# Ledger of designs, part 141: peptides against a protein of PDB entry 6IDX

Target 1, 380 residues: chain A of PDB entry 6IDX
Amino acid sequence: KELAKLSADVTFATEFINMDGIIVLTRLVESGTKLLSHYSEMLAFTLTAFLELMDHGIVSWDMVSITFIKQIAGYVSQPMVDVSILQRSLAILESMVLNSQSLYQKIAEEITVGQLISHLQVSNQEIQTYAIALINALFLKAPEDKRQDMANAFAQKHLRSIILNHVIRGNRPIKTEMAHQLYVLQVLTFNLLEERMMTKMDPNDQAQRDIIFELRRIAFDAESDPSNAPGSGTEKRKAMYTKDYKMLGFTNHINPAMDFTQTPPGMLALDNMLYLAKVHQDTYIRIVLENSSREDKHECPFGRSAIELTKMLCEILQVGELPNEGRNDYHPMFFTHDRAFEELFGICIQLLNKTWKEMRATAEDFNKVMQVVREQITRA

## One batch from the design tools (peptide; made by RFdiffusion4, then SolubleMPNN)

Design b2_p17_3_s4 (from b2_p17_3, 9 letters changed)
Fold by OpenDDE base, seed 4:
Structure b2_p17_3_s4 (fold): chain B 380 residues (1-380), chain A 17 residues (1-17)
Amino acid sequence: as target 1 above (380 residues)
Amino acid sequence: MSKEELIEEILTRRFAV
């Protein structure tokens, strides 16, 4: 107990480390010997002292043994552990993951996000905070392949649901520390969009061109049996498609693929458009047809608007930026749906279309409409 | 969350700070 308190002082820490004190603490954890009276209390203070000593940055985290890591991970994975031990074990694992890629690899083998989710179903917000902090650390330090796997995992769906229901909609005020961890998780989740945001469309890729064609098909041919595509010659089809791509509001009516070569937002804009067209088909068709049937120069160009809106949303959400310690702002809506960004896009494109109509905008007003929409989406 | 609830969250700026 006294050691744990004194370990917060850098002068004491330096002297204790010089006496190989950290090695003694690690050996106490490694032994796992429940033979001592008051083992749980002793262990809780040992873990506190260890963490406080390591937080001075005097000793490398790589000094810890695999046996130590397994013991700490064991305290997190076991269903019946003292709350004080669990809290400190989560904090130690977080620090290990953040400070060492070698320790991350070892920890990622010993614990699962599913095990950490169980610690979110408790009434103790401190335990919840440290569990999310460790999830965030694992997510931040994961290689790109594993980050995507973590994001797509059932664990993330369940994680979002548990966070929403037990943390955000919980009967307790969200503390600053929890708000920060929710912010971090949100930022890390949005950073998964960066790859698609920075992916240029290849105008020669037929599969990517088929997505643009599918957008046209959904908008204009939804009632037409695909079998009845009239055998009109290739030139009439090209001329028809150019008209349709103009009606869709692409900037390049001849080759809409060129509109997706700019990064950001690259292919992410096309993903959003396709999501809207498939998941919210009636909304998509309505937006396209309401504007494509106008001949009054007040048409809202859907394709251009979708691209610029996607870019604007990426800018607002700071996609590709690392989380900072000073921010605690998170959006509960992003915990409500797996495709929350695409759902946000689907709402914001309707807002844009409404704002365009209300402003009686023309193509010359495009930037003004986008500015107004930005002000509507952003907090002041 | 319904579409209406999500719209309400956006429009009312009911973001937790």
Scores: peptide ipSAE 0.000, ipTM 0.340, DockQ to the pose 0.036
Fold by OpenDDE base, seed 5:
Structure b2_p17_3_s4 (fold): chain B 380 residues (1-380), chain A 17 residues (1-17)
Amino acid sequence: as target 1 above (380 residues)
Amino acid sequence: MSKEELIEEILTRRFAV
């Protein structure tokens, strides 16, 4: 009974000392008193002890004061902070963002993505890792509307360029922790495609139908001035378009819009096709015309192939799934281009077309071709 | 080559990036 009481009192005293310890550590940070000799060293130890104590999960992150948050955010946002303080401050902010939505909101007001990008321009991979980890945490916890804004082409382009040049192409081997954070960033970036992947085409939406018509125009009317898009197609024109949509390899060659009503990949497949047609026009025209002129039943159905390939790429890239803590497989290519998914689609559709020819495939071999292409993509 | 042998050959080819 006394040993059980002493053990309970020692546990309670240890918990109480730990709680008082955390409170003392937070107050030391809150004080901001640079007047102490060895302040930087003392602060680095204080932040270390704070992290170690909080990592036990015994104390809620919501216990931290707004003054504490502002001090930590200040160490990340200010230039010329001690490396040891900066590293621990980034880690604390990451943990705060991940563990509390209320802390996320406060931190998101105090820190900019631009400030975090500046910490990627250093030679210290540990700082780079924690900076990407905090970017990932902020991106993960952002509301959907703000997530798209954080993904704004300029900030993302700059971030990707900095990561590519200072991390991936750095003179140092990428550690497992950094590889994981790059994987997480890649997954979170591809999750922005989820909305389009789950968007069904409306067959009655004229603007969406005009995109399909533009795919036909680019493939078959490449020499015709777009001004001659003739109005209400006579029955002969409608029959002509039905032939063209069959040559494009749509499953529903009467109403190709119906092929994009399946989710996934929904409208994302149409986005990829349009990107290919506009950005890689020669490649698009070649693929379509090489298959449209065949009468040997070895035609690769481009439209169907593009839809199923888009779906396959979404599955391979785990679009809409949360990052897994055990994974560190990132692809450097996704940091080289702003439209990396569409570029990957453009490479993979050429691979599919090549594989179809090599296999001497017919429409009956379609699933077998897709399986071979999947294996080729996943081994590359 | 059978379709199976051709598939195996295609799968064993290094994707020339």
Scores: peptide ipSAE 0.019, ipTM 0.484, DockQ to the pose 0.019
Fold by OpenDDE base, seed 1:
Structure b2_p17_3_s4 (fold): chain B 380 residues (1-380), chain A 17 residues (1-17)
Amino acid sequence: as target 1 above (380 residues)
Amino acid sequence: MSKEELIEEILTRRFAV
């Protein structure tokens, strides 16, 4: 107890470390001997002292043994552990993951996101916070290939549901620390969109061009069988498609693929349009047809608007940026759906279309409409 | 209502999700 308190002092920490004090603490944890009277209390203070000593940055985290890591991970993975030991064990694992890539690899082998989800299903918000903090650390330090796999896993769907039901919709006020961890998790989740946001469309890629053609088909040929292969079109069909791409509101009516060559938002804008067209087909068709039937110059250019909206949403959500320690603003909506970004796009594109109509906008008003829509989204 | 007044009215509306 006194050691844990004194370990917060840098002068004491330096002297204690010089006496090999950390080595003694690590050996106490490694021994795992439950035979001592007051073992749980002693262990909780030992772990506290260890954290406080390591937080001075005097000793490298890489000094810890695999036995120590396994003991700490064991306290987190066991269903019945003292709350004080669990809290400190989660914090130690978080610090290990954040400070050492070699420790990340070892910890990732010993614990799973599924085990950490069990610590979210509790009434203790501090335990929930430390569990999310460790999930965030593991997600942040994961290799890019593993991050995408982790995000697509059933565990992440379950994690979002558990956070929504046990944290966000809980009968308790969310503390600042929890709000920060939810913000971090949100940022890390949206950073998975960075690859698509920075992917340029190849105008020569037929598969990507077929997606743009599918957007046209869904909007204008909804009753026509997809069996009409786009490739056999006479010059009259090419002229027809140019008219359709104009009605869709692409900037390049001849080759809409050129509108997706700018990054950001690159292919992410096309992904959003395709999602809207397939999942919310009636909404998509309505938005396109309401504007395609207008001859009064008050048509909302859907294609251009969808691209600029996707870019704006990426800017608002800070896609590709690291989490900021001072922020605690998170959007509960992102825990309600697996495709939350695409759903947000679908809501915001309807707002944009409404705002365009209300403003009686023309193509000259485009930037002003986008500014108004940005302000509406950021006030939500 | 001017275009400016209409913009202000639109901006004061809560974003309904």
Scores: peptide ipSAE 0.021, ipTM 0.492, DockQ to the pose 0.019
Fold by OpenDDE base, seed 2:
Structure b2_p17_3_s4 (fold): chain B 380 residues (1-380), chain A 17 residues (1-17)
Amino acid sequence: as target 1 above (380 residues)
Amino acid sequence: MSKEELIEEILTRRFAV
């Protein structure tokens, strides 16, 4: 207890570390010796002193043994552990993961996200905070191949549901520390969109062209009687498609694939458009047809608007950026739906279309409309 | 939450927790 309190002082920490005191603390944890009448209290203070000493940055985290890691991981995986030991164990594991890639690998083998989710189902917000912090640390330090596995829909769905029901919808005010961890988790989740945001469309890829053709089909062929198959040549079909791509509001009416070669937002814009067209078909068709039927200069170009809106949403959500330690702004909506980004896009494209109409905008006003929409989204 | 409630939440920043 006294050691744990004194370990916060840098002068004491320096002298204690110079006496190999930290090695003695690690050995106390490694021994697991329950023979002492106050073992749990002693262990909690030992872990506190260890963490406070390590926070001075004098000793490398790589000094810890695999036995120490297994003991700490054991305290987190046990169903009945003292809350004080659990809290310190989560904090130690977080610090290990953040400070060492070699420790990350060892910890990721000993602990599952499923075990950490069990610590979110408790009433203690401090335990919940450290559990999310460790999940965030594991997510941040995961290699690219394993980030997608952590992103796998089932683990994410369950994690989001538990966070929503036990943390966000909890009967307690969310503290700043928890709000920060929820923000971090949100940012790390949006960073999974970076690959698609930076993927250029290949104009020669037929499968990607077929997606653009499907957008056209959903907008224009869903109402066309199958009886008027125009039996006339390939050139008339190309000319027809050029008209349809103009009505869809693509910048390149001849080859809309060229509009998706710019990164950001690359293929992510096409993914959003396809999601809107398939999941919210009536909304998609309405937006396209309301603009395609205008013979006035007040047409809102859907294709161009969808691309620039996707880019704007990526900028607002800071896709591809690391989380900032000073921020705690999270959006509960992103925990309510699996495809929350695409749903946000679907809302914002309707807002854009409405704002375009209200402003009586022309193609020359495009940037001004986008600026107004940005202000609306950022104030919302 | 209905789609309309989600839209209202997004538009109002009033997450009805």
Scores: peptide ipSAE 0.000, ipTM 0.347, DockQ to the pose 0.036; fails the geometry check

Design b2_p17_4_s1 (from b2_p17_4, 10 letters changed)
Fold by OpenDDE base, seed 2:
Structure b2_p17_4_s1 (fold): chain B 380 residues (1-380), chain A 17 residues (1-17)
Amino acid sequence: as target 1 above (380 residues)
Amino acid sequence: MKLRKKRMEKAAKEAAA
């Protein structure tokens, strides 16, 4: 107990470490010897002292043995009654994962996200916070293949559901640290969009061009009687498509694929447009047709708006940036939807279309509308 | 609380490197 208090002092920590004191603490954990009176209390103070000593950064985290890692992982993976040991064990594992890639690999073999989810189902918000922090550490340090698996797996859907029901919708106010961990989880998840945000469309790729053609089909052919498909020559068909791409609000009406060659937002904008068209078809058709039928110069260009909105959302969400320690702003919608970014896009494109009408905007007002929409999104 | 902030800042710097 006294050691745990003194370990917070850098002078004491330096002297104690120089006396191999940290090795003694690690051996106490490694021994697992329950024979001592007050073992649980002693262990809780040992883990506190160890964590405080290591947080001075004097000793490398790589000094810990495999036996030590297995003992700490055991305290997290086994049903424990002692909240104090569990809390410190989660914090130690978080620190190990964050400070060493070699320790990350060992810990990722010993602990599953499923085991950490069990610690979210408790009423103790501190345990919940430490569990999410360890999940975030594992997510941050995971190789790209494992990050994608972690995001797409049943475990992630289950994790979101548990966080939503036991943390966000809990009867307790969310503390600043929990809000920060929820923010971190959100940022790490949205950073998986970076690849698509930086992927340029190839204007010569027929499969990518077929997606743009599908957007046209959903907007214009779903209401057209199939009987009026004019069997006339390739040139009339090209001229028809150019008109349709103009009505869709693309900047390049001849070759809309050129609008997706700029990164950011690259192909991510096309993904959002296709998601809107397939999942929210009525909303998509309404937005496109309401603007395509206007001859008053107050038409909102959907294609251009969708691209610039996707870019704006990436900027607001800081896609590709590391989590900032000062931030604690998270979106509850992230935990309610499997495709939260695309759903956010679908809400924001409707807001943009509404704001465009309210402002009686023309194409010259485009940047002003986008600025107003940015302020609306960031205040919501 | 103070300890956690310092660990995350360090880890973020190391992940950006």
Scores: peptide ipSAE 0.023, ipTM 0.695, DockQ to the pose 0.609
Fold by OpenDDE base, seed 3:
Structure b2_p17_4_s1 (fold): chain B 380 residues (1-380), chain A 17 residues (1-17)
Amino acid sequence: as target 1 above (380 residues)
Amino acid sequence: MKLRKKRMEKAAKEAAA
């Protein structure tokens, strides 16, 4: 107990480390010998002292043995472990993952996100916080090829449901540290959108052009009686599409693909539009048709609005930025949906369309509408 | 135990490098 307290002092820590004190502490953990009276209390203080000593950054985390890692992982993966040992073990694993890629690889073999989910199903918010912090560390240090798999595992209805029901909707106020870990998890998940946000549309890629054509089809052909098959002339067909793309509110109604060449938001805007059109088809068709039927200058350009809104959402959510230690703001909606960004887009595009109508906006007012919508989103 | 904020800043700097 006294050692654990003194280990927080850098002067004491330096002297104790110089006396091989950390090696003694690691050997106590590695031995696994439950033969001592008050073993659990002694182990809890040993782990505290170890963590406080290592937090000075004097000793490399790579000094730990595989036996030590397995013991610490064992305290996290085994049921019925003392709460004090579990908390310290989670914090040690988090630190190992954050400070060493070699330790990340070893830890990722010993523990699963599924095992960490069990530590979210408890009433102790400190354990929940350490479990999410370790999930965040594993997510942050995962190779790029595995980040999507971890996000998919997080997007699995189970982890989101557990966080929502046991953390966010828990009978306890969310502490600052938990709010920070929820924010971190949000940022790490939204950073997977960066690739799509920075992907330019190729105007010559037929597959990408077919997505724009699908947006047109969903908006205009879904209600059209199949009997009005437009006559076979390629030129009449091009002229019809130009009209349809104008009604969809693209800036370049001749070649809408050009609207997606700007990054950000690049292809991410097209992904959002396609998601809205497929998942919320009635909402999409309503927004498009309400604006296409207006012969007045008060039409809300859907295509332009969707692109600029996607860019605005990326700016608000700081897509591509690393988590900031001072930030604790998370969106509960992130935990309610598997496609939370696209669902947020779907809510915000309806808000934009409403605000446009309320302001009686014209194309000249576009930037003013976007500013009002930004203020509305950031206050919510 | 307060999770030391400094660990995430360091990890973030290392992930940005």
Scores: peptide ipSAE 0.023, ipTM 0.705, DockQ to the pose 0.580; fails the geometry check
Fold by OpenDDE base, seed 4:
Structure b2_p17_4_s1 (fold): chain B 380 residues (1-380), chain A 17 residues (1-17)
Amino acid sequence: as target 1 above (380 residues)
Amino acid sequence: MKLRKKRMEKAAKEAAA
């Protein structure tokens, strides 16, 4: 107990470490000797002292043995562990993952996200916070291949549902630290959009062009079977498509694919447009047709608006940026839907279309409308 | 780092209480 308290002092920590004190603490954990009187209390203080000592950054985390890692991971994976031990074990694992890629690899073999999810289904917000913190650490330190797998596992309706139901909609006020961990999780989840945000459309890729054509089909030929892919359309049909792409509000009416060569938002804008067109078809058709039927120069250019809105949302959400330790602003909406970014886009494009009408905007007012919409989104 | 230290100081205080 006194050691755990004194270990918070850097002077004491330095002297204690110089006396190989940390090695003694690690060996106590490694021994797993449950036969000691007050073992759980002693272990909890040992883990506290260990973590306080390591937090000074004097000793490398790589000094820990595989036996130590397995013991700590065991305390997190076992259902009947003292809450005090569990809390410290989660914190130790988080610190190991964040400070050492070698330790990350070892821990990722010993612990699953599924095991950590069980620690979210508790009434103790501190345990929940440390569990999310460890999940975030694993997510942050995962190689890109494994990060996508973890993200797909995070896109698991289960984790999102548990966070939503047991943390966000819990009967307890969310503490600053939990809010920070939810923010971190949100940022890490949105950073998965970075690849698509930075992917340029290839104007020569027929499959990508077919998506743009599908947007046209859904908007203007809603009753037409997709099997009626217009064959090599006569020059009149190409001219008709140019008109339709103008009505869709693309900047390049001849080759709309060129509008998606700008990164950001690249292909992510096309993904959002396609999602809106397929999942919210009535909303999409309404927005497109309402603006396409205007002869008054007050048409909201859907294609341009969708691209610039996607870019704006990426900027607001700081897609591709690392989480800031000082921030705790998370959006509960992102925990309500699997495709939360695309749903946010669908809400915001309707807001943009509304704002455009209210402002009686023309194409010259585009940047002014976007500024107003940005302010509306950031104040919400 | 700073937030972790505060968490651990809190956990140490809660364990010391």
Scores: peptide ipSAE 0.021, ipTM 0.592, DockQ to the pose 0.060; fails the geometry check
Fold by OpenDDE base, seed 1:
Structure b2_p17_4_s1 (fold): chain B 380 residues (1-380), chain A 17 residues (1-17)
Amino acid sequence: as target 1 above (380 residues)
Amino acid sequence: MKLRKKRMEKAAKEAAA
């Protein structure tokens, strides 16, 4: 108890560490000797002292043994552990993951996200916070190849549902630290979009050109029986498509693929457009047709708007940036849908289209509309 | 990124109380 208190002092910590005191604490944990009277209380103080000592940064986290890691992981993975031990064990594991890639690898083998989800299904917000913090640490330190797999895993979908139901929709106010961890989880999840955001369209990629053609088909051929595509010559068909791509509001209406060569937002904009067209088809068709039928120069260019909006959303959500320690702003929508970014795009593109109409904008007003839309999105 | 130092100061205070 006194050691745990004194370990917060840097002078005491330095002297205690110089006396190999931290090694003694680690050995106490490694021994796992449950036969001692007041073992749980003693262990809770030992873990507190260990964490406070390590927080001074005098000793490398790599000094810990595999036995120590397994004991700490055991306190998190086992049911019916004392809350005080569980809390400290979660905090230690988070610190290990954050401070050492070697320890991350070992911990990732011992603990699953599924085991951590069980600690979210409790009333204790502190336990919930430390559990999310450890999940965030594991997600942050995961290799790039594993991050996408982790995000797509059933465990992550389940995690979002559990967070929504037990944290966000809980009967208790969300504390600042929990809000920060929710923000971190949001940022780390949206950072998975970075690859697509930085992927340039290859204008020679037929599969990607077929997606652009599908956007045209959904917008303009939805009522046309596919049987009546008249055998009009290849040139008339190309000229027809150029008109359709102009009505879709692409900047390069001759070759819309060129609009997706700029990164950011690259292919991510095309992904958003395709999602809108397939999942929210009526909304997509409405937006396109309302603007494509206008000859008054007040048409909202959907293609250009979708690209610039995708870029704007990436900037607002800081896609590709590391989480900031001072931020705690998160979007509840992130936890309500698996494809939250595409859904956010679908809401924001409708807002953009509305704002364009209300402003009676022309193509010259494009940047002004985008500025107003940015302000609207950031205030929501 | 500065690695967040998680201080168990609250836990230490609660343990000391």
Scores: peptide ipSAE 0.024, ipTM 0.586, DockQ to the pose 0.075

